# Designs tried in a protein design run: peptides against a protein of PDB entry 5CWW. Part 123

Target 1, 194 residues: chain A of PDB entry 5CWW
Amino acid sequence: VPKLQGPFDFDLNPEDEQDDEVELKDIYVIGEKPRVADLMRGEEEELEMMKEDQHNGLSLNIICLLSTSGQVKICLDIDGVEAQWLPPRSKNKRLFAPPPEPPSLLTFQTFDTLKPAEVTPDGWPMFSEDATSPYSFYVTHPAGITYISLTPWVFRLESELQSDSEAGTEFRIDLLAKGQGSERDRIFTQTRTQ

## One batch from the design tools (peptide; made by RFdiffusion4, then SolubleMPNN)

Design b2_p29_4_s4 (from b2_p29_4, 17 letters changed)
Fold by OpenDDE base, seed 2:
Structure b2_p29_4_s4 (fold): chain B 194 residues (1-194), chain A 29 residues (1-29)
Amino acid sequence: as target 1 above (194 residues)
Amino acid sequence: SEKRQRVLEALKKALEKKRKEEKEKKELE
């Protein structure tokens, strides 16, 4: 039985302490895809189909956080959720599994989906999935809807994680970090009927 | 994998550098 992993203790990086009390309203998690190496243990034929699925997912969990102000924080679980199998119900030994070390979250990107004038005290932004892509989603708010896609960087990051070559890795990672990151597009804005 | 760990460390370092540069830019403005 897969152990339900959670709650994730978000060690919010203490350096973000100086930013105003970001009240979180929603969380969106994109689960890690199995590593190609882990798939290689299975039937070679299914591997060819998965190679053709150009959408090789990231072998890291992505955790998206949404604040009341419409700020999105994209975080990576760099420790990886090791599939912790439920310890066999051995009767007696309360093996105090050492408290799972809180997953280390790495903030990849932070951005706003709302303009300052659109932020309201009663505003309730929410995540919603995109049925067409596992790495795309929407932020919905009374003021509007923003499309977000992680595809511009996810594939490149996974390529580095899977690469056997260390040549140029640091350079490519630097470019990845300095890049534009996620795609964002406001697809709907609520017109205040004056 | 040691390689995977190296990639993640490089990413962490790159993001930290970016954050510092952004802070320095904001302090100069």
Scores: peptide ipSAE 0.554, ipTM 0.901, DockQ to the pose 0.630; fails the geometry check
Fold by OpenDDE base, seed 4:
Structure b2_p29_4_s4 (fold): chain B 194 residues (1-194), chain A 29 residues (1-29)
Amino acid sequence: as target 1 above (194 residues)
Amino acid sequence: SEKRQRVLEALKKALEKKRKEEKEKKELE
């Protein structure tokens, strides 16, 4: 039985708790692609398919969080969600396995998709996938639709994760972090016909 | 790999720095 890994206790660093209680409404997960090193253990044919897929995905899970206000938080799962199989319920010793340390999510970027005037108490923003790219998605809200693409940074990050050279890694990572991050484009705005 | 971990640690540090800078910017506005 796959262990339902309980709600990711987003240990939102308590220092981030000073941000208003962001009520989360939706989660969008982009699963990790297998690491090249892990693929080397597989059949050569799978390796060739991944080489041809010019879009080498990130070898980290990406977790996108969406608030009621239309705030998007893009998080990286650094620890990796290991599929923990439920230990067989042997009867007696409830060895409380220490609660699995909540996966350390690293917030890569936070941004708003709605203007303050567009935020409504009854607003229900939702994620939707982009069929054209695993690293692009939409945020839909009654006020409008925002396109988001992670492609500007995902491939660069993966390149660093797979690089054999340590030279300049820190510098390139600093540039990555300081960059504009994800692409955002409001593709539709609901005109309130007064 | 140890290298991968170093990259991730560097990323963490870089993002922490960015967050501090953004916070400082907001406090000045």
Scores: peptide ipSAE 0.554, ipTM 0.901, DockQ to the pose 0.634; fails the geometry check
Fold by OpenDDE base, seed 3:
Parts: C-alpha cells; structure tokens; sequence
Structure b2_p29_4_s4 (fold): chain B 194 residues (1-194), chain A 29 residues (1-29)
C-alpha cells in the first residue's frame, strides 16, 4: 500500500514573516509525469498512450495551496517524492527509516483570486479540477469562480529540464521567472443583490 | 541528473532575484 507522503514541510524562508499567518484551506496536487528517458525503457504499449497526450507534462510534482482569503501559492517539488511503501506488518524490525526529509517546495508564483471586499469569514474557497487539462483548475468561492492555467510556463520549464543543450538555459529560465506566470480568468462573479 | 539540477538551481536564483526586485520597488514607492 503506498504511504501517503505528507505533511509537506514548507521551508518558508524565515524572512517571510507574512506567510506564517496564512491559514490554508485546500491543497491541489498535480502529479509528475514520467520523464521521456524513463518512458523509453518501458513497454511499447504505455509509450503509445503517452504520445497521444501531446502535452508532455512536467517531470516535477506541482503543489497548489489555497488560503481562506483566496490566495493561491504554486509550488514545485524539486526533491521529488520518493515512493514510500508501508512496512509489511510481519517483521518486528522497526526499521527506523530516518524520517524522510520533508520535501523542499519551491514557490513559483503567489496570487489572489479574491478582492479584499469579497473575503468573508464564512466564505471557504476550494479547488476543483478541469476535465479538459491536468494543468488547469478552478478556485470556487461564494463570490465567484476563477479559472487558472499553468500551461503558459509548464511546457517551457519541461523543455529546459529535457534539453540536451546548456546554451542559453540561464537566460530562458530568467525569462520564465520574470514572465506573467499562470493564466487567470474570473469566469463568474456573484452579483451582490442589494 | 546534473543537468536537471543546474536548471533547478537557475530557477531558484531567478525567483530570488525577482523577489528582491519586487521588494526594492515597494520600498521606493
């Protein structure tokens, strides 16, 4: 039985004093897709299914965090989640596996989905999946629904991770970090009936 | 791979630089 890995220890840089007060409400995880090099060693039948899904997914786990105020934090698991198996019931050897080092999460982007006036104590935002894309999702709140897509940067990041050329990598990564990041669109706003 | 690690280190540095630039901009305003 696969062990649920978590909680994720956020190496919050101690200088981010502001992050300590963020109450988290929901988590959305986009699992890593296998690397093309690892796929080439697999059975031919699994390769054909992955070729048709033209969007080569990111070879890193993405962890999206949602606060009670509607703040979204997009994080990358750069250490990779090592598959931990539940120890078989039988053997008495408490192999004290050293507590797995908490995965280091790299914050790629932080943004708000709600205006300050839309934030209510009773309003709980939640993630929901988009059936059309694994890298798109919705944030739902009583005040409105926001569509989010990671596609503008995920493909570019994966291309750098898979590239054989080191030429220009630093420059392209700098452009990626300075770019607009994720696409956001408010698709529904609840009109306050006065 | 060493290459993947280099890409990730470059990304970390780029994000740190962006954060510093945003802080400096807020202090000037």
Amino acid sequence: as target 1 above (194 residues)
Amino acid sequence: SEKRQRVLEALKKALEKKRKEEKEKKELE
Scores: peptide ipSAE 0.552, ipTM 0.900, DockQ to the pose 0.594; fails the geometry check
Fold by OpenDDE base, seed 5:
Structure b2_p29_4_s4 (fold): chain B 194 residues (1-194), chain A 29 residues (1-29)
Amino acid sequence: as target 1 above (194 residues)
Amino acid sequence: SEKRQRVLEALKKALEKKRKEEKEKKELE
């Protein structure tokens, strides 16, 4: 059983710890899709199913963190990718592999789903999936529902990760980081019936 | 892949830069 070591073992990059003690209430994980190149080693039938999924998913795990205040942090599991690329060290050296350092999460984007006036002590925001897209989800709160989509940047990031060209990569990554990032739309607001 | 690692490092640097710029902006407001 791959113990998804609970989201608590993800050392948020210490630079991200300087953000105010945000009490986390919920976590939403979008698992990495296997690389098409790795699937080509498998049976032909699995290849056909992946061709129909037009949206080649990100080859990184995405971890979304939700605070009591409705703040969302979208994090990327960078270390999970390194583990796939490290050639299996040859059998013999009992090098005490340092305990696998908890995967370092890279915060891609942080944003609020609630206005300050909507934040209540008893209001618990929660993630919910979007059945139509693995890279879209909702934040539900008594004050309202916010739709979030990662699709605007996920595809571009994956394209860079899969590209054989080094030309312009740094520039495109800089644009990706500086961009608007995720789509966010408040689809429902609970009107306080006075 | 060395290339994939370079992309991720570039992303990390770009995000760190963005975060610094956002902090500097908040300190000026």
Scores: peptide ipSAE 0.555, ipTM 0.900, DockQ to the pose 0.637; fails the geometry check

Design b2_p29_5_s2 (from b2_p29_5, 13 letters changed)
Fold by OpenDDE base, seed 2:
Structure b2_p29_5_s2 (fold): chain B 194 residues (1-194), chain A 29 residues (1-29)
Amino acid sequence: as target 1 above (194 residues)
Amino acid sequence: SRTELLAKKLAELVKKEKEKRKKEEEELK
């Protein structure tokens, strides 16, 4: 039986956001691109399919969190969340190993998809996938639909992760941190028939 | 600033990941 992972430790959570104050409604996980070493253990057919996808993916997991207010939090998995299995119920009182430290997530970006006036008690936002890209998705709410794409910064970050040289890395990372260039477009707004 | 801290954390992440990759490459040799 898979062990439920969490709670997550959010690194760089905005100071104004207490984790207890943000009611999470949905989670969208973008898995890391498969590693070549992991692919070599798979069937040759799986290797060919994954090579095409590897060129455009991030070697880190991305965790997107959505609050009831329409706030999106984009997090990077720092530790590499591996599937943990519940240990077999051995009756022996093994000394409670300290619970494994919760996986740490780095909060990369936080933004709202709804205006304050659009937030209603009866309406809640949800993630939906974009069939054209794993790094693009929608936030759907009764008030409207917002398209989000992580592609611009994902590419840049992956380039740094795969670089053999440290030259210019600091500068480019600084630009990445300043820009946080996720695309966000409201593609539909429900007009209140006033 | 938060941005500076983010940059620092990203740099650490990149470094860590590169070190992991290097170890994996060494194990495959």
Scores: peptide ipSAE 0.523, ipTM 0.904, DockQ to the pose 0.707
Fold by OpenDDE base, seed 1:
Structure b2_p29_5_s2 (fold): chain B 194 residues (1-194), chain A 29 residues (1-29)
Amino acid sequence: as target 1 above (194 residues)
Amino acid sequence: SRTELLAKKLAELVKKEKEKRKKEEEELK
């Protein structure tokens, strides 16, 4: 049986966000790209296709959280949470193993998809996938639809993760931290019929 | 600043993942 992973500890939560104030309504998970080592067990043809795909993904899991207010939180899985299986009911509960520390998420970016005036008590935003890219998605709300793409910074971050050289890494990471270059575009706005 | 701290955390993450990859490559040899 798969172990329920969570709760997550959030690193770099916005100072103004008390955990009790943010009601989460939806989660969008972007799984890490498969590792080459895991691919070596597949057929050679699958390996070639996956090698091409390996350039297009992040080696980290991304967890997007959506609040009732339309706030999106983009988090990185810094612990590399692997699928944990519940240990078989073998009797030896090592009673004394401290509970494993909950996995930590690094809050990369937080932004709003709704204007304050668009937030309604009965309006719940939801994630929806983009069939064209795993790193792009929509936030749908009765007030409007927002397109979000993580591709700009995902590519840069993956480049750093895969680089063999430390040259310029610090500089580029600083740029990533400053830019947080997620694309956000309101593609539809519901006109309030007065 | 939050940005500076984020940069630091990202740098640590990148370092950690590179070390992990290196270890995995060494274990496969």
Scores: peptide ipSAE 0.522, ipTM 0.903, DockQ to the pose 0.688
Fold by OpenDDE base, seed 5:
Structure b2_p29_5_s2 (fold): chain B 194 residues (1-194), chain A 29 residues (1-29)
Amino acid sequence: as target 1 above (194 residues)
Amino acid sequence: SRTELLAKKLAELVKKEKEKRKKEEEELK
């Protein structure tokens, strides 16, 4: 049984956003790339699919949160919440295990996909996948469709995660923090035919 | 600043993940 992940503790929320003020409507999870060790245990078919995906995925889960207002929050899973299968019911219910701390999410980036005038009470945005890349997706709303790609910074972050050298890491991480180079393009806007 | 805090947390994350990988590699040996 997949362990229900949540509620999430959000680290580094924008100062102007009270967590209680953002009504979430959708969640888009980009799973971490399989570890090489896990791939060796997988069936040959899974290995072939990964070879074709030349996109060196991120070794961290990315959790994208979408609010009713069209705000997207890009979060990194700090704790590396592997899909922990519920441990088999060992008979010894240790009654007093403290509730597992909720997984912490690092808020990497927050941005809006809708203009204030486009936000409607009856309109809800939704995530949709991009078949061409796991790190690209769309936010669909009656007012329009926004393309989002995390690719520009995901590769850079993964490079740091995989680096055996500390040289320049601090500088490059600082650039990541400053730049947050997610692509965001409105690809469609619904014109109200008056 | 938020950016500085983010940079710090990212650096910590990178460090943590590298340490995890190192431990996993050591366990496989």
Scores: peptide ipSAE 0.522, ipTM 0.903, DockQ to the pose 0.674
Fold by OpenDDE base, seed 4:
Formats: C-alpha cells, structure tokens, sequence
Structure b2_p29_5_s2 (fold): chain B 194 residues (1-194), chain A 29 residues (1-29)
C-alpha cells in the first residue's frame, strides 16, 4: 500500500508516533509576522499597527496539528512555504514532475489535551482561535476545552531570529529545546452526569 | 537525544533565517 506521504514531512517526529496511528482532524496555522519589507508597501496606518504587532510575532509560520485523540503537534515551517496559488489546472499533460517534496515541518512539541479515558471514537477535537493573541488558541472536544499558549517560547525564538549577535545563541536555543514552555490548561471539563 | 536534535535543528533554522534576512536586506540596498 503506497504510504501516502502526508502533505507534510515531519522532522523530529516522536519515535513512538507511528505515522499510521495519528489521524489528523484539524490544522491551525499561525502565519508569520509580516516582514518590514512587506510593510513598506502597506498603507502607513497598517505600518503603525504592524509595528506594535511586530514585537509579538514570530517570523516563521507555525503549524499546529490536532489528532482525533486530542494530541497537538506544534510544528515550525522550515521552508517558509508561501501560500502558492494553486496553478490553474492547465490541461497540458505536463510530465509528472515528481510531486513537490512536501514542505518540511520541524516538530517542536507534541502533547495531549485529552486523557485516554476521554478519547472517544466519535470525538472530534477542533481548534479555535483566541482573540487576545494569535499565538494562543483552544482545543475543543466534547470532554472539555484546553487553552494553549505558545507565547512563552515564541517570544524567545523570535528574539534569536532577530538578533544580530551570535553570542549566547546556542545556549538560549538549547534552553528553548529543553523548556519548550507552551502553556496548556484545561479550562473546562464536561462533567458526565452519571 | 531528541532534545539535542531539536536544539540542533533550531540552531540551523535560526542561522538559515538570519542568512535569508541578510540577503534580503542586501537586495533592498
């Protein structure tokens, strides 16, 4: 059976994750903050709003994946996949260019939002945005709602991306890798009325 | 370890992005 290589190549998948075991149900994409060069083409008003937002964003796309079991995978877009407009279906028998290599995602963190006992066959976890921050979101499931915030490590990673100095970068990156630091809080649990 | 590998990959990513930014800044100049 040709293993359909998923649309993404996951770098650093947990060793215990058999690709076949994770059924993805939802994707939450946090787009990269606009680059200053892209801002120069925007209206001045957008530029000012973006300056305030520039301090709070990451220069990389973050892709969050949610499985049926409530597992969240936080991935960084390594290749900087720009939203390629679907080329118009030109009818021409273009030689099957090898399918473009799926974009490589760096698996930064994986964690569960559900307890094993909360996982149901008919459960459909979903992402929902947090209006207060683009780097915070919720995972909703019939069993409960989990708040997730990436802000703690996103800020630190962005500081490294924007730093001109290499001094201490290795050390701070090591701390990022060790700590990761995503916040995860169950804010609501559905009480089964027995 | 996975953590060490993650750190390595992050370092590579940071380096790559810095180089990319530098090139873009040079092209704008």
Amino acid sequence: as target 1 above (194 residues)
Amino acid sequence: SRTELLAKKLAELVKKEKEKRKKEEEELK
Scores: peptide ipSAE 0.522, ipTM 0.903, DockQ to the pose 0.712

Design b2_p29_5_s3 (from b2_p29_5, 15 letters changed)
Fold by OpenDDE base, seed 5:
Structure b2_p29_5_s3 (fold): chain B 194 residues (1-194), chain A 29 residues (1-29)
Amino acid sequence: as target 1 above (194 residues)
Amino acid sequence: SRTEELAKKLAKLAEREREKRKREKELLE
């Protein structure tokens, strides 16, 4: 898992959320699909399995942030893609690279997993993986468990990123931006045992 | 709007990726 070490610069945060007001409690990183070139170094069996997975994955890292209030922020690592464009620095030029700018995360979607009445000062929401899907996960809180799936939009976004045609891209991206389409289902609610 | 800005950024990303693939193809030709 690429250890994205913060601090992160967040782009396009919701207008109502000042970054200073959101206490982050957990981070869940969904790594980008492996590059075909990196796959060629593996065993043939791993290569075939990874090729099948490549069609279902996003070429961007997704960083999910969870606040103490149960707010989930879905962020895309745009800079991870830029790093792929930098030609390998020829060894010799000590070009003083400016200090690496903190990675910029594009906030794709923000939503709550808890009702206001379920938020507690001592609440400790946490992410947990879904073993059946790399783009699905759970948010566990004492008040309940919420299933989240990014699958409704991940494939569509990847399709746009991998498209060689500009035709219709703007329209489809506009639909992605407007709809976002993450699935969010409360699968368990803790009943207060009176 | 935030949505319009998001769409713009995603569109720019898609464009960048297309340009990348184009350059990679040109280098292999």
Scores: peptide ipSAE 0.529, ipTM 0.905, DockQ to the pose 0.740
Fold by OpenDDE base, seed 4:
Structure b2_p29_5_s3 (fold): chain B 194 residues (1-194), chain A 29 residues (1-29)
Amino acid sequence: as target 1 above (194 residues)
Amino acid sequence: SRTEELAKKLAKLAEREREKRKREKELLE
């Protein structure tokens, strides 16, 4: 998993979130699926597995950020796409190359996994993977466990990214942006035995 | 709105990917 070294520039942060107020505790990275062209260089078996995986993964890296308060930010690595487009910048050693702009993450969605009353100063929420899907995961906190799935929108977004036609793309993307539609389900709540 | 801006950015991303694939196809022809 490429260790994305921060700092990240978050594009489209929620207006109400002052970046300084969110203490991040964990990061979960969902790597982009290799391009079919790159897969053609791999073993035929891997290609077949990817074809059979009904859920064609997103061609973008997804960066999930988890705060102490149990807030999850779902971010898309847009620069991962741009980096493939940038012709190798001729090493014009401009002495004062502006510091490489931090990788821009597009904040797709932000949501809470904890109720306000469940947030504790010593709380330490953590991500854990779902072995059944690369686009599903859990947030574990002493107060409870929340299942999260990105599958409702990931496939649709990938379909738009892979479409050869511009027809209807704007409309469908608008629906994606409005709906977002990550599944969030509290599967376990710790009952405080009084 | 934030949502509109998100949509615009995603649309631009989709456009870039389309252009990329077009260029890749042109290079293979």
Scores: peptide ipSAE 0.525, ipTM 0.903, DockQ to the pose 0.776; fails the geometry check
Fold by OpenDDE base, seed 3:
Structure b2_p29_5_s3 (fold): chain B 194 residues (1-194), chain A 29 residues (1-29)
Amino acid sequence: as target 1 above (194 residues)
Amino acid sequence: SRTEELAKKLAKLAEREREKRKREKELLE
């Protein structure tokens, strides 16, 4: 997993969110799908499992941010894809290259996992993985547990990124941007024992 | 709108990836 080291600049943040006002509590990174060339070096059984996963994976890193208030921000690492395909700049040209711009994250979606009444000053929301899918995870908080799945849009976005045809791409991307379509389901709510 | 800008950025990304694949094919030929 490429160690995405911050700081990150956020593109397309919600208008009402000043970056300085959101206290982050946790980060969850979903790495890009492995390259076919890297898979060919593995055991045949591992290759078959990964091939099935490759069809369902995204070629972009996804960075999920969780605030103390239970807000989740889904971000796409657009620059990470550029870095992978940039020929290794010869060591000598690095000296005159403008300092690499800080990596920018494209904010795809933001949503809340807690109701306003559930937010506490001492709250400690955390991410946890779903063993059944790399693109699904949980947000745990003393008030409850929320299941999140990115699967409704991840495959569709990857299909557009891998398409050799421009036909219909604009339309399908517009639908993705409008729908965003992440699943969010509260699977457990803690009853306040009075 | 934010959604339109998001769509535009994603579309540009898709185009960039298509161009990369095209260049790679041209280099192999």
Scores: peptide ipSAE 0.526, ipTM 0.904, DockQ to the pose 0.723
Fold by OpenDDE base, seed 1:
Structure b2_p29_5_s3 (fold): chain B 194 residues (1-194), chain A 29 residues (1-29)
Amino acid sequence: as target 1 above (194 residues)
Amino acid sequence: SRTEELAKKLAKLAEREREKRKREKELLE
């Protein structure tokens, strides 16, 4: 997994979020699906298993950020796709490659997992994986546990990224951008025993 | 709007991926 070494530039942050105000507490990374071309170097049997899996994931890394307030930001690593171009082994010209621009993350969606009244100074939300799905996870907090699933849009986005047809792509992407249909379900709420 | 810009960026990404696949096919021919 390419070490996403920060700092990351965040593109399309919500206008109201001053980056300085969001204290990040946890990060959850969903790695991109392996590309078929990379798998073809392996044994045929692994190739067949991975072919089935290749249809079941996003070709982009997803970076989920969790703030102390329980805010989740779903970010897409768009630059990771560009980095796959091996710089042409062009020879000797030390063209001062401009310092590699910090990788930019595209903020796809932002949402809260806590109610304002549940946010506490000593609260510590954390991510936890869902063993049943790579695109689902939990946010745990003393106030409760929230299940999150990205599946409603991930596969649709991947379909658009893999489509050879331009027909209707703009429309479907517009729907994706508007809908951002991540599932969010509070599965547990800690009742304050008065 | 932010949403429109997001859509634009995603569309551009999709286009880039299509172009990439096209180039890959051309290199294999």
Scores: peptide ipSAE 0.527, ipTM 0.905, DockQ to the pose 0.757

Design b2_p29_5_s4 (from b2_p29_5, 15 letters changed)
Fold by OpenDDE base, seed 1:
Structure b2_p29_5_s4 (fold): chain B 194 residues (1-194), chain A 29 residues (1-29)
Amino acid sequence: as target 1 above (194 residues)
Amino acid sequence: SRTELLAKKLAALARRERERRREERARLE
């Protein structure tokens, strides 16, 4: 997985006051899955394995950002979209690839994993993977552990991204935005031993 | 183009999330 190393240019709308005060502690990347159509060019056996993995993955990279306060930002890497539609660069033109511009991240969702009273100056929230699902993960903090799943919207988003029809787009996007969004469940809370 | 449609969809999602966050902040102030 190419390490997305580099400053992410957040297209933070300059009008949205500087979320600049958000100190990031951790980053979690969910890599794009190859489109089934791209896999169909491979051997039938790989197709069967991917069909069993019913989870048609998102064709975009997902970048999750975690702040010191336990805030999670779910971002989509838009630059990956442009790369998918660029005709395969003919091998021969060593065009000096301009230095890879930092990926443009689109904020899809922002939410907190901690209550205000749980936020501490010495807090160190971290991401942890869920081995059972590529679109689920944990946020661990001294105050507790939160399970997060992106599965409620990932499939719907991918379906919309693959749709060539403008009909009903507004409605479907509204459903994505107004829907339950990411699943969030506090699975463990540290009891303050008084 | 398909690319333009995709860009429009993504932009719409981003705008809606920004609006939601603004409304949430306004409720907390």
Scores: peptide ipSAE 0.417, ipTM 0.873, DockQ to the pose 0.028
Fold by OpenDDE base, seed 4:
Structure b2_p29_5_s4 (fold): chain B 194 residues (1-194), chain A 29 residues (1-29)
Amino acid sequence: as target 1 above (194 residues)
Amino acid sequence: SRTELLAKKLAALARRERERRREERARLE
C-alpha cells in the first residue's frame, strides 16, 4: 500500500471557508485499478479477473480521510490526471526535484459516521477493510461500527471518466453529484450500560 | 484534450459536493 504521506493539498478554493480544521486520525487508500485500455495490453487472465470483478474499479486512487469526530471525507487523487497535463518534466530538473507536491485531492463526498453525542475527546475512529469488496470498508469507534460502501457511485464515476463524449457530461455529472452517495450503515452501536 | 475533460468533470463534482455541504450546514444551523 503506497503510504501516502501527507500533507495533502486540498485544492480548496481559498474562498471556500476552510472546512473546520478537522483533526485527521486515519487514512484509507483504495488504489486505482488499471484502465481498461491498459488492461487490453495485459495478460488475458487479468482481463478475466477484471470482468469477474463485477465492479469495474475506478481509474483514480480514492483517499478516505477520517477525523476525530468520525467525519469521513472521500477524496479523489487527481495526480494521475495532472501527470497527463504536465509536459514531461525535463530530465534536467532532477537535482532540485521540488518536494513531491502533495497529491491533489478533490473531495467527492463528506459524511459523518457518529452522532454529535457520540463524539468524545478520547475517541479514536479507525478504518478497516472489507475483505469482500475493495470499495467497502468500516469505520470503528468506541461508540460503534459503521459500514461504508462506495459501490453505488464508483462504477458510474468510472464510466464518466472513460467517456470521451462531452455531450451530456453536465447532466451525467449532475446525476452523480445528486445521486445516492456512499452507502452508510451503522452495523453496531455500543450500548452504554448506564 | 481528454485530460482537460477529466479535470473539468472532477472539478464539477468537487464544486457540487462543496455546495451540498454548505447547504447541509446551513440547514443544521
Scores: peptide ipSAE 0.421, ipTM 0.875, DockQ to the pose 0.028; fails the geometry check
Fold by OpenDDE base, seed 5:
Structure b2_p29_5_s4 (fold): chain B 194 residues (1-194), chain A 29 residues (1-29)
Amino acid sequence: as target 1 above (194 residues)
Amino acid sequence: SRTELLAKKLAALARRERERRREERARLE
């Protein structure tokens, strides 16, 4: 798992300054799925593993950020897109490449997993993987466990990113933005026995 | 270019999410 070592430059518009005050507690990274075309150059065995995952993965890394308050930010790594578009820089130019600029993250979605009354100063929310799906995970907190799935939009986003047609782009982007976001279900709530 | 189109799409998504968050904040205040 490439440890995305921060700092992440959030191209947060300064108007989203309130986002800078959010103390991050955990990061969950969903790696990009390699394009089938790029895998065709590799050994046949890797191709079979990707075919079985019926879910065409996103060609971008997804970086999920979790705050102390249980806020989740779903971010897309845009630099990964640029790297896919740039012809593989010949191995030789890596030596003089300026230190890799921190990945530019685009916030796709923000939502809360905790109610205000559940937020505690000592609360430590954390991510945990869902072994059954690469695009699903859990947020665990002393107050409860929330299941999150990105599957409702990942395929649609990937389809849009792979489309070469500018026609209808605005409409499709509107549908993505207004449409069904991430699935979020509280699967467990710790009843404070007073 | 395809790159420019992708950048435009991503920028549009980002703008819309920012707008949504602003609207949500304005409703809670």
Scores: peptide ipSAE 0.415, ipTM 0.873, DockQ to the pose 0.028; fails the geometry check
Fold by OpenDDE base, seed 3:
Structure b2_p29_5_s4 (fold): chain B 194 residues (1-194), chain A 29 residues (1-29)
Amino acid sequence: as target 1 above (194 residues)
Amino acid sequence: SRTELLAKKLAALARRERERRREERARLE
């Protein structure tokens, strides 16, 4: 999994109250899937493997950020949108290529995996992958384990990103925002033995 | 352009999530 190494720039509107300085503990990246149209230029064998992966993935990188308090931020990498229009950087790694600009992240969703009473100063929440789905993962903490799935919205978002019609865009975006966000299920809770 | 439309859609999603979080915080206060 290509680890997107930070730093990340958050496109925060200057008028938005700086989200409280959240101490980040871990990062989980879900890489973009290539567009079917771009795959049509590749060899037939690579096309068959992508057809079997029935879930048309998102054409943007997803970056999940985890705080020490168990807060998860689901972010979209906006540089992926700009890069789609830039000719693929010719593999000429010119020795003096300016350092890649940090990716601009857009916050899609924020939620907590821990109750306030479960948050500890020495708590070390971590991400772990789900081997059965590229859009599902776990958050592990001494207090418990939470399953997270992005599948409820990823397909709908991709469909909107691929739509060339401006008609009904506002309505569809409102449905995406008001609809069910990420699935979140606590699969294990550590019982404090009193 | 398609790029401008994508940017507008993404910006709208981000704004809606910020509004939702503000409303949720206001309910807990």
Scores: peptide ipSAE 0.418, ipTM 0.874, DockQ to the pose 0.028

